# Peptides against a protein of PDB entry 5D63, part 76

Target 1, 292 residues: chain A of PDB entry 5D63
Amino acid sequence: SLRRGIYHIENAGVPSAIDLKDGSSSDGTPIVGWQFTPDTINWHQLWLAEPIPNVADTFTLCNLFSGTYMDLYNGSSEAGTAVNGWQGTAFTTNPHQLWTIKKSSDGTSYKIQNYGSKTFVDLVNGDSSDGAKIAGWTGTWDEGNPHQKWYFNRMSVSSAEAQAAIARNPHIHGTYRGYILDGEYLVLPNATFTQIWKDSGLPGSKWREQIYDCDDFAIAMKAAVGKWGADSWKANGFAIFCGVMLGVNKAGDAAHAYNFTLTKDHADIVFFEPQNGGYLNDIGYDSYMAFY

## One batch from the design tools (peptide; made by RFdiffusion4, then SolubleMPNN)

Design b2_p15_3_s2 (from b2_p15_3, 9 letters changed)
Fold by OpenDDE base, seed 1:
Structure b2_p15_3_s2 (fold): chain B 292 residues (1-292), chain A 15 residues (1-15)
Amino acid sequence: as target 1 above (292 residues)
Amino acid sequence: SEIEKLFRETYRSLL
């Protein structure tokens, strides 16, 4: 079954993603097909899938940017019914906003069926143009129509997945204690992570003994990422991944505070030095404490 | 802990 998480939802037939037009929070805002850029934040194209308890394979889909939900207009079963953004809640009972999401016949892509109407989210005519209509359309689970098949590219990790990635890293001290702060984390591309770092003012910050040293840099980076998240997204129920570590060197005569994030495939961590903006696979320290 | 004490006493800057 599809896990709770943030997804970039891409058509299986053409390079088009499910896009909330202009990221608008207005009720009735069209959801459309739109081009996307891999390894970037596609601002209007990220969706938080929240599983409905006790309803198999059924979710709400919250647009991360607008905080509104994917909504089948009037819950109509007519082919061509508009799919729009609309105000809602994660655990709504409104069948217009409930989507059964299961694997398609190809075993890789998903189909998105409206719970009430039993119609499917359809990229009309497989149109790859920006602004192409997305609508509810008749279909079946076993049909191979690529207009109704979607790849769910997971853009987030659970706290458990993050914990597992840390546990696999060789630069963890035997005394390590990790503290999880949230349940689900949007994982940023390095370019975005770096831009937040730049915008924070940290590149121009002066190291000063004790008063503004490694721990201050590391915590300032975490704070900057947190603020960026709060300022950028209207949806709730997730955080932005940015960790803080304390580590000791191999000789045991020096310690350091630094950041870390996840690799693109979410399987590993990479260390980030907030004093210079560098990404490293080995920062020269073994972590004895982290929070993220 | 001993390591926490070490952190406070033996910080190293990368600047």
Scores: peptide ipSAE 0.036, ipTM 0.688, DockQ to the pose 0.132
Fold by OpenDDE base, seed 2:
Structure b2_p15_3_s2 (fold): chain B 292 residues (1-292), chain A 15 residues (1-15)
Amino acid sequence: as target 1 above (292 residues)
Amino acid sequence: SEIEKLFRETYRSLL
């Protein structure tokens, strides 16, 4: 079954993603097919899937940027019914905003069925052009039509998945204590992470003994990422991944504070030095404490 | 912990 998380949703037939036009929060904003750029933040194309308790395989889909929800207009079962962004809540009972999401017949892609109408989210005519119509359309779960098949590319990790990635890393001290601050984390591309670092002013910050040293740099980076998240996204119920670690060197005679993020495949962590903006697989310290 | 104490009392790296 599909896990709670943030997804980039891509058509199985053409290189088009489900896009909330202009990221607008207005009720009735069209959801359309749009091109995307791999390994970047596709701002209007990220969707938080929230599973509905006690309703099998059924979710709301919240646009991360606008904070509005995928909505089948009037819940109509007519083929060609518009799919739009509309105000809502994560655990709504409105069947216009409830979507049953299960694997298609190919076992890799998903189909997205409106809970009420039983029609499917359809990239009309498989049109790959920007702004192509996405609509509710008749279909079946076993049909092979790629217009109604979607890849769910996971852009986030749960706190448990992050914890597992940390546990796999060889640079963790035996005394390690981790503290989880949130439940779900959007994982940023390094380019975006670096840009936040640059915009924070940290590249021009001066190291000063105790008054502004390694812990201050690491905390400032986390604060910058937090602020960026708050300023960038209208949806709630997730955080931006940026960890802080305290570590000790192999000799046990020096300690350091630094950041970390997740690799592209979300399987591992990579260390980030906020004093110089470097990414390292080995920062020279074993972490005895982290919070993220 | 002893490690936390070490962190507070030792020089911190400049990287």
Scores: peptide ipSAE 0.045, ipTM 0.689, DockQ to the pose 0.139; fails the geometry check
Fold by OpenDDE base, seed 3:
Structure b2_p15_3_s2 (fold): chain B 292 residues (1-292), chain A 15 residues (1-15)
Amino acid sequence: as target 1 above (292 residues)
Amino acid sequence: SEIEKLFRETYRSLL
């Protein structure tokens, strides 16, 4: 079954993603097919899937940028019915905004069925052009039509997944205590993470004994990421991944504060030195405390 | 803990 999370949703037939046009929060904004750039933040093409309690395989889909929800216009079962962004809530009872999402017959892609109408989200004619129509269309779960098959590329991790990634890392001290601050985290590509670091002013900040040393740099980076998240996205119910660690060296005679994020595949952590913007697999310290 | 005390009272990493 599909997990709660943030997804980039890509057509199985052509290199097109589900895009909220212009990221607009206006009711009735078209959802369309649009090209995407791998390994980047595709701003209008990220969707938070929130599972509905006690309704099997059923979700709302909130556009991360606009904070609006995928909506089948008037809940109509007519083929060609518009799919739009519309105001809503994560746990709505409005069947226009409830989507049953399950594996297609190929076992890899998903189909997206409207809960009320039983029609499917369809890239009309498999059109790969920017702005191509996405509509509700008749179909069945077992059909192989790629117009109605979608890959859900997960762009986030749960707190449990992040915890597991940390636990696998060899640079964790035996006394380690981790403190989880949120439930779901958007994982940024390094280029975006670095840009936030640059924009924070940290590259020009001077290390000063005690008054602005390693802990100040690490906390400033986390604060910068938090602010970036708040300023960039209108959806709620998730955070941007950026951790803080305290570590001790192997000799036990020095300590350091630093940041960390997740690797592209979300399986491991990578350390980030906020004093120079470097990414390291080994920062020279074993973490005894983290919060993220 | 001793490690927490170490962090507070000893040298921090410097570039």
Scores: peptide ipSAE 0.035, ipTM 0.702, DockQ to the pose 0.137
Fold by OpenDDE base, seed 5:
Structure b2_p15_3_s2 (fold): chain B 292 residues (1-292), chain A 15 residues (1-15)
Amino acid sequence: as target 1 above (292 residues)
Amino acid sequence: SEIEKLFRETYRSLL
């Protein structure tokens, strides 16, 4: 079953993703097929899937950028019915915004069925052009039509997954205590993470004994990421991943504060030095405390 | 903790 999380939803037949046109929060904004760039933030193409309690395999899909929800216009079962962004809530009872999402017959892609109409989200004619129509369309779960098959690429991690990634890392002290601040985290590409770092002013910040040293840099980076998240996305119910660690060196005669994020596959952590913007697999310290 | 004491009292890496 599909887990709660943020997904980039890509067509199984052509290199197009489900895109909220212009990221607009206006009711009735078309959801369309659009090209995407791997390993980047595809701003209008991220969807928070919120599972509906006690309704099997059924979700709302909130556009991360606009904060609006995927909506089948008038809940119509007619083939070609528009799929749009529309105001809503995560746990709505409005069947226009409830989507049953299950594996397709190929076992890798998903189909997205409107709960009320029982029609499927369809990239009309498999059109790969930017702005291609996405509509509700008749179908069945077992059909192989790639117009109605979608890969759900997970762009976020749960706090438990993040915790597991940390636990696998060899640079964790035996006294380690982790403190989880949120439940679900959008994981940024390094390029985006670095850009936030650059925009924060940290590259030009001067290390000063005690008054602005390693802990200040690390916390400033986390604050910058938090602000970036708040300023960038209208959806709620998730955070942007950026951890802070306190670590001690092997000799036990030096300590450091630094950041960390997750690798692309979300299986491991990578350390980030906010004083120089470097990514390291080994920062030279074993973490005894983290919060993220 | 002893590690926290270490962090407060010992060298903090510049880079």
Scores: peptide ipSAE 0.040, ipTM 0.697, DockQ to the pose 0.137; fails the geometry check

Design b2_p15_3_s3 (from b2_p15_3, 9 letters changed)
Fold by OpenDDE base, seed 1:
Structure b2_p15_3_s3 (fold): chain B 292 residues (1-292), chain A 15 residues (1-15)
Amino acid sequence: as target 1 above (292 residues)
Amino acid sequence: SSIEELFRKTYRSLL
């Protein structure tokens, strides 16, 4: 079953993703096929899938950028019915905004069925052009039509997954205590993470004994990421991954504060030094505390 | 606790 999370949703037939046109929050904004760039944010193409309690395999899909929801216009079962962004809530009872998402017959891609109409999200004619129509269309779960098959590329991790990634890292002290602050985290590409770091002013910040040292840098980076998240996305119910760690060196005579994020495959953590913007697999310290 | 005290009081890394 599909897990709660943030997804980039890519057509199985052509290199096109489900895109909310211009990221607009206006009711009735078209959802369209659009090109994407791998390993980038793809701003208008991220969707938070929120599972509906006690309704099997059924979700709302909130556009991260606009904060609006995928909506089948008037809930119509007619082929070619527009799929748009529309105001809503994560746990709505409006069947226009409820989507049953299950594996297709190929076992890799998913199909997205409107809960009410039982029609499927369709990239009309498999059109790979930017702005191609996405509509509700008749179909069945077992059909092989790639116009209605979608890869769900997970762009986020749960707190449990993050915790697991930390737990398998070799640079964790025996006294480690982790504190989880949120439930789901958008994981940024390093390029984006670095850009936030640059924009924060930290590259030009001066280390000063006690008054602005390692902990200040690390906390400032986390604050910068938090603000970036708040300023960039209108959807709620997720955070941007950026951890803070406190660590001790092998000799036990020095301590450090630093950041960390997740690797591209979300399986491991990578350390980030906010004083120089470096990514390291080994920062020279074993973490005894983290919050993220 | 000793590690925490170390961090708070004295031995912070420059980087």
Scores: peptide ipSAE 0.036, ipTM 0.704, DockQ to the pose 0.146; fails the geometry check
Fold by OpenDDE base, seed 3:
Structure b2_p15_3_s3 (fold): chain B 292 residues (1-292), chain A 15 residues (1-15)
Amino acid sequence: as target 1 above (292 residues)
Amino acid sequence: SSIEELFRKTYRSLL
C-alpha cells in the first residue's frame, strides 16, 4: 500500500507531472500536466498523500505549495470532468477529494481512482505539453492505458525511515540517543539545502570562542531550514529535514556540533558542516546525540 | 568523564 508522504507524481507514458497551475490556492484552479526538472524542487508538483483511517488505500492529496486539495469537479463520473485544486481538509468525508490509490497492472505505476465516481485521473490523450488537461475518465484497474498510470516518486521520509538511515551509519557512537521532532520530512536536494545555508548569512559568520561556536552554527542552520519551510509551503503536517548532531572524535579528546541530511535515495545520511557549507561522509566525529 | 562533560569542557568547533 502507498505510504503517507510527499510525492512527485509523474505520468507513466510521457515526461509530465501532475501540476497545480501557477500554484494558486483559488478554488477551481486547474490541475494540469507539466514538464519537470529531475532532482530539483518542482514547487507546484508536490503532493502530500494523507491516508484515510479505516478506508483501505484511500487518500487526500494536498498540494504542498498551495495547501489546497485535488478535487474532482462536482464528483461527476462523466469522462472529461475537470480535476482542480480546492479548499479542503486532510481527513475530509467529501468524496470529490477522496482518492483510492493502488498499483496498476504493471506492478510499478499507480492508478488514482476517485472514491465516489470510480473514474480515474487521466492525462487526456497522453499530451506532454505544458498545461495539458488532467481529468476524471472511465477506466478499470487492470487496463494498461498509460494516460491513467502514474509513478509516485517519494520526496519525503518518515521519522522511522530517518531513524533507520541514522542507525546504518558507521559514525554513530554506542551511547547514541536520538530525538524525533516530527513525523514526515521533505528531503531537500543538496543544492536547495546549500542555498538556504547561503541565504542564512552563515557563510559570513565569524567563529568566536564559546559565544558563537559549533553549536550556534548548527542550530542557526536548523532554524534557517525551519523558517524556509514555513515561508515556502502552505500545507501542514510535515517538516523539512535538517538534523543536528553532537559528536565526539575517536581519540575522545574533542567534540563537535554539526548538521546532517539524507542522501538522494533516502537510505543514508550525509554530514553537513555549517561553518563552511561542506558535505562529508565522515566529519571526523561519532554522534552521541541527534535531534531532527 | 562522560561524553557530555567532555563536550562542555573542550573547544568544540573548527579552529
Scores: peptide ipSAE 0.031, ipTM 0.698, DockQ to the pose 0.129; fails the geometry check
Fold by OpenDDE base, seed 4:
Structure b2_p15_3_s3 (fold): chain B 292 residues (1-292), chain A 15 residues (1-15)
Amino acid sequence: as target 1 above (292 residues)
Amino acid sequence: SSIEELFRKTYRSLL
């Protein structure tokens, strides 16, 4: 079953993703096929899938950028019915915005069926061009038509997954206490994480004993990421992953505060030194406390 | 804790 999370949704047949045109929050904004760049933030192409309680395999899909929801126009079962962004809520009962998402017959891709109409999200004609029509279309769960098959590339982690990644890391002190602040986290590519760091002013910040030292740098980075999240996305119900750790060195005579994020595969953490913008697998400290 | 106290008393910078 598809888990709650943020997904980049890519067509199984052509290199095209489900895109909310111009990221517009206007009702009726077309959802279209659009090219994407792997391992980057594809701003208009991220969707928060919220599972509907007690309705098997059924979700709302909120566009992260616009805060609007994938909507089958008038809930029509007619082939070629527009799929648009439309205002909504995560746990709506509006069948125009309810999508049953299950594995296709190939076992790797998914099909996206409108709950009410029972039609499927279709990249019309498999058109790979930017702005290609995405529509509701007749279909079945078992047919192999790639126009209706989608890869759900998960771009977020749950707090539990983050916790597990931390637990796998060898640089955790025996006294470690972790504090989880949110439930679901968009994981940024390092390039974006670094850009936030640059834009925060931290690269030009002067280390000063006690008054602006390691903890200030680490907290400033987390604050910068938080602000970036708030400023960048209109959807709610998720955070941007950026952790703070306190660690002690092997000798036990020095401590440090630093950041961490997740690796591209979300399986591990990587340490980030906010004083110089470096990513490290070993920062020279074992963490006894984290919050993220 | 002792380790938390250590953090308050000792710190390390890369700069």
Scores: peptide ipSAE 0.035, ipTM 0.714, DockQ to the pose 0.135
Fold by OpenDDE base, seed 2:
Structure b2_p15_3_s3 (fold): chain B 292 residues (1-292), chain A 15 residues (1-15)
Amino acid sequence: as target 1 above (292 residues)
Amino acid sequence: SSIEELFRKTYRSLL
């Protein structure tokens, strides 16, 4: 079954993603097919899937940028019914905004069925052009039509997944204690993470003994990421991944504070030095504490 | 912890 998380949703037939046009929060904003750039933040194309309790395989889909929800216009079962962004809530009972999402017959892609109408999200005519119509359309779960098949590329991790990634890293001290601050985390590409670092002013910050040293740099980076998240996205219920670690060296005679993020595949962590903007697989310290 | 105390008392690294 599909897990709660943030997804980039890509058509199985053509290189087109589900896009909220212009990222607009207005009711009735078209959801359309649009090109995307791999390994980047596709701002209008990220969707938070929230599972509905006690309704099997059924979700709301919140656009991360606009904070609005995927909505089948008037809940109509007619083929060609518009799919739009519309105001809503994560646990709505409005069947226009409830989507049953299950594996297609190919076992890799998903189909997205409106809970009420039983029609499927369809990239009309498989049109790969920017702005192509996405609509509700008749279909069945076992059909092979790629117009109605979608890859759900996970762009976030749960706190448990982050915890697991940390746990398997070799640079964790035996005394390690981790503190989880949120439940779901958007994982940024390094380029975006670095840009936030640059914009924070940290590259020009002066290290000063005790008064502005490693912990200040590390916390300032986390604060900058938090602020960036708040300023960039209208959806709630997730955080931007940026961890803080305290570590001790192998000799046990020096300590350091630094940041970390997740690798592209979300399986591992990579250390980030906020004093110089460097990414390292080994920062020279074993973490005894983290919060993220 | 002893490690936390070490962090507080030692010079913090500049990378």
Scores: peptide ipSAE 0.036, ipTM 0.712, DockQ to the pose 0.142

Design b2_p15_3_s4 (from b2_p15_3, 9 letters changed)
Fold by OpenDDE base, seed 5:
Structure b2_p15_3_s4 (fold): chain B 292 residues (1-292), chain A 15 residues (1-15)
Amino acid sequence: as target 1 above (292 residues)
Amino acid sequence: SEIEKLFRELYNSAL
């Protein structure tokens, strides 16, 4: 079954993603097909899937940017019914905003069925153009029409997945203690992470003994990412991944504070030095504490 | 450990 998480939802037939037009929070904003750029934040194309308790394979889909929800207009079962952004809540009972999401017959893509109407989210005519209509359309779970098949690319990790990635890293001290701050984390591309670092003013900050040293840099980066998240996204129920680590060197005579994020495949961590903006697989320290 | 506690303060950090 589909896990709770943030997804980039791409059509199985053409290189288009499910896009909330202009990221608008207005009720009735069209959801459309739109081009996307790999390894970037596709701002209007990220959806938080929240599973509905006790309703098998059924979710709300909240647009991260707008904070509005995927909504089948009037819950109509008519083919061609508009799919729009609309105000809602994660655990709504409104069937217009409830989507049953299960694997398609190909075993790799998903189909998105409206819970009430039993119609499917359809990229009309498989149109690959920006702004192409997405609508509710008649269909079945077993048919192979790519207009109704979607790849769910997970853009987030659970705290457990992050914990597992840390545990796999060779630069963890035997005394390591990890502290989990949130349940689900949007993982940023390095380019975005770096841009946040640049915009924070940290590149121009000077190291000063004790008063503004490694821990201050690392915490400032964490704070900058947190603020960026709050300022960028209207949806709730997730955080932006940016960890802080405290580490000790191999000799056991020096410590350092630094950041870390996850690799693109979410399988590993990469260290980030907030004093110079560098990404490193080995920062020269073994972490004895992290919070993220 | 004592060493861990000491390093938690990052007192010996040169960075």
Scores: peptide ipSAE 0.071, ipTM 0.778, DockQ to the pose 0.175
Fold by OpenDDE base, seed 1:
Structure b2_p15_3_s4 (fold): chain B 292 residues (1-292), chain A 15 residues (1-15)
Amino acid sequence: as target 1 above (292 residues)
Amino acid sequence: SEIEKLFRELYNSAL
C-alpha cells in the first residue's frame, strides 16, 4: 500500500504533474496539470498523503504549499466534475476529500479514486498543456487509460527510513545515539539546501573559538532550514530534513559538529559542512550523536 | 562511553 509521505504526482501518459493552480489557499482553486522540472522543488505540486485509520488504502491529499486539500467538487459522480483545493483536515470524514489510492493494472502507476463518488482523478484528454483540467471521471481499477494513471514519486522519508540510512553509513561511531525529532521529512535537492545555506548568511560568518564554532554553524544551518520550512509551506505534519551530527575523529582526540542530509535516492546520508557549504561522503569524523 | 563523555560538549573541537 501507499505509505504516508509527500509525493510529486505525475501523469503516466504525459509529462504533467498534479498542480494546485498558483498555490492558492482559496476554496475552489483548480487543481490542474502542469509541467515540472525534475530534481527541483515543484512548489505547487507536492502533496502530503495522510492515511485514514481503519479505511483501507484511503488518504487525504494536502497540498504542501497551500495547506488545502484535494477536493472533488460537491462529491459529484458526474464525469468532468472539478477537482479543487479546499480547506480541510488530515483526518476528515468528508468523502469529497477522501481518496482511495491503489496500484493500477500496470503495477507501477496508481489510480486515485474518490471515496464517495468512486470516480477517478483524470487528466482530461491527456492534455499536457499548463493548466489542463483535472476532473473526476468514470473509470475502473483495471483500465489502462493513462489519463487516470499517476506515478507517485516520493519526496520524503519517514524517521525510520532516515534512521536506516544513518545506520548503514560507515562513518558512525560505535557509541552513536540518534534522536528523532519528527515523523516525516521532505528531502531537499542539494541545490535548494545550498540556497538555504547561502540565504542564512552562514557563508559570510566568521569562525570564532568556542563562541561561534562548529556547533554554532551546524545548529544555525538547522535553524535556517527549519525557518525556511515554516516560511515556505502552509501544510503541517512534516519537517524539512536537516540533521546535526557530533563526531569524533579516528584518533579520538578531536571532535566536530556538522550537518547531514539524504542522497537523492534516500538510501544514504551525505555530510554537509556548514562552514563552507561542501557536501562530503566522508567528513573525517565518526558520528557519536545526531538529531534530526 | 569515554569518548562520548569527553567530546559531548565539543570542548576539544578542531573546527
Scores: peptide ipSAE 0.077, ipTM 0.788, DockQ to the pose 0.175
Fold by OpenDDE base, seed 4:
Structure b2_p15_3_s4 (fold): chain B 292 residues (1-292), chain A 15 residues (1-15)
Amino acid sequence: as target 1 above (292 residues)
Amino acid sequence: SEIEKLFRELYNSAL
């Protein structure tokens, strides 16, 4: 079954993603097919899938940018019914905004069925052009039509997944204690993470003994990421991944504070030095404490 | 832990 998380939803037939046009929060904003750039933040194309308790394989889909929800217009079962962004809540009972998401017959892609109408989210005619119509359309779960098949690329991790990634890292001290601050984390591409770092002013910040040293840099980076998240996204119920670690060197005579994020595949962590913006697989310290 | 407290008291070296 599909897990709670943030997804980039890509058509199985053409290089097009489910896009909320202009990221607008207005009710009735068209959801359309749009091109995307791999390994980047596709701002209008990220969807938080929230599973509905006690309703098998059924979710709301909240656009991260707009904070609005995928909505089948009037819940109509007519082929060609518009799919739009509309105000809603994560655990709504409105069947216009409830989507049953299950594996297609190919075992890799998903189909997205409206809970009420039983029609499927369809990239009309498989049109790969920007702004192509996405609509509710008749279909079945076993059909092979790529217009109704979607890859769900997970762009977030749960706190448990992050914890597991940390636990696999060889640079964790035996006394390590981790503190989880949130439940689900959008994982940023390094380019975005670096841009936040640049925009924070940290590249121009002067190291000063004790008064503005490693811990200040590390906390400032986390604060910058937090602020970026708040300023960038209207959806709630997730955080932006940026960890802080305290570590000790092998000699046990020096400590350091630094950041970390997750690798592209979400399987490992990479250390980030906020004093110089470097990414490292080995920062020279073993973490005894983290919060993220 | 006491060890964590000790680590926090260590000199924080900047890179």
Scores: peptide ipSAE 0.076, ipTM 0.777, DockQ to the pose 0.152
Fold by OpenDDE base, seed 3:
Structure b2_p15_3_s4 (fold): chain B 292 residues (1-292), chain A 15 residues (1-15)
Amino acid sequence: as target 1 above (292 residues)
Amino acid sequence: SEIEKLFRELYNSAL
């Protein structure tokens, strides 16, 4: 079953993703096929899938950028019915915005069926051009038509997944205590994480004994990421991943505060030094406390 | 913990 999370949704047949045109929040904004750049933030192409309680394999899909929801126009079962962004809520009962998402017959891709109409999200004619029509179209779950098959690339982690990534890291002290601040986290590419760091002014900040030292740098980075998230996305119900750690060195005679994020595959953490913007697999400290 | 105490006692002053 598909987990709650943020997904980049890519067509199985052509290198095209489900895109909310111009990221517009206007009702009726077309959802279209559009090219994407791997390992970057594809701003208009991120969707929060929220599972509907007690309705098997059924979700709303909220565009992260616009805060609007994937909507089958008038819930029509007619082939070629427009799929648009429209205002909504995560747990709506409106069948125009309810999508049953299950594995296709190939076992890797998913199909997206409108709950009411039973038609499927279709990249019309498999058109790979920017702005290509996405529509509701007749189909079956077992049909192999790549126009209706989609890869759901997870761009977020749950708090439990983050906790698991931390737990398997070798630089965690035996006394470690972790504190979870949110339930779901968008994981940023390092390039984006670094850009936030640069824009925060931290690269120009001067270390000063106690008054602006390691803890201040680490907290300032966390705050900068939080603000970036709030300023960048209209959807709710998720955070941007940026952790703070307190650690002790092996000798036990020095302590440090630093940041961390997740690796591309979300399986491991990587340490981030906010005083110089460096990413390290070993920062020289074992964490005894984290919050993220 | 002793580690937390180190932080509280300004033992991280070098970084």
Scores: peptide ipSAE 0.068, ipTM 0.777, DockQ to the pose 0.152

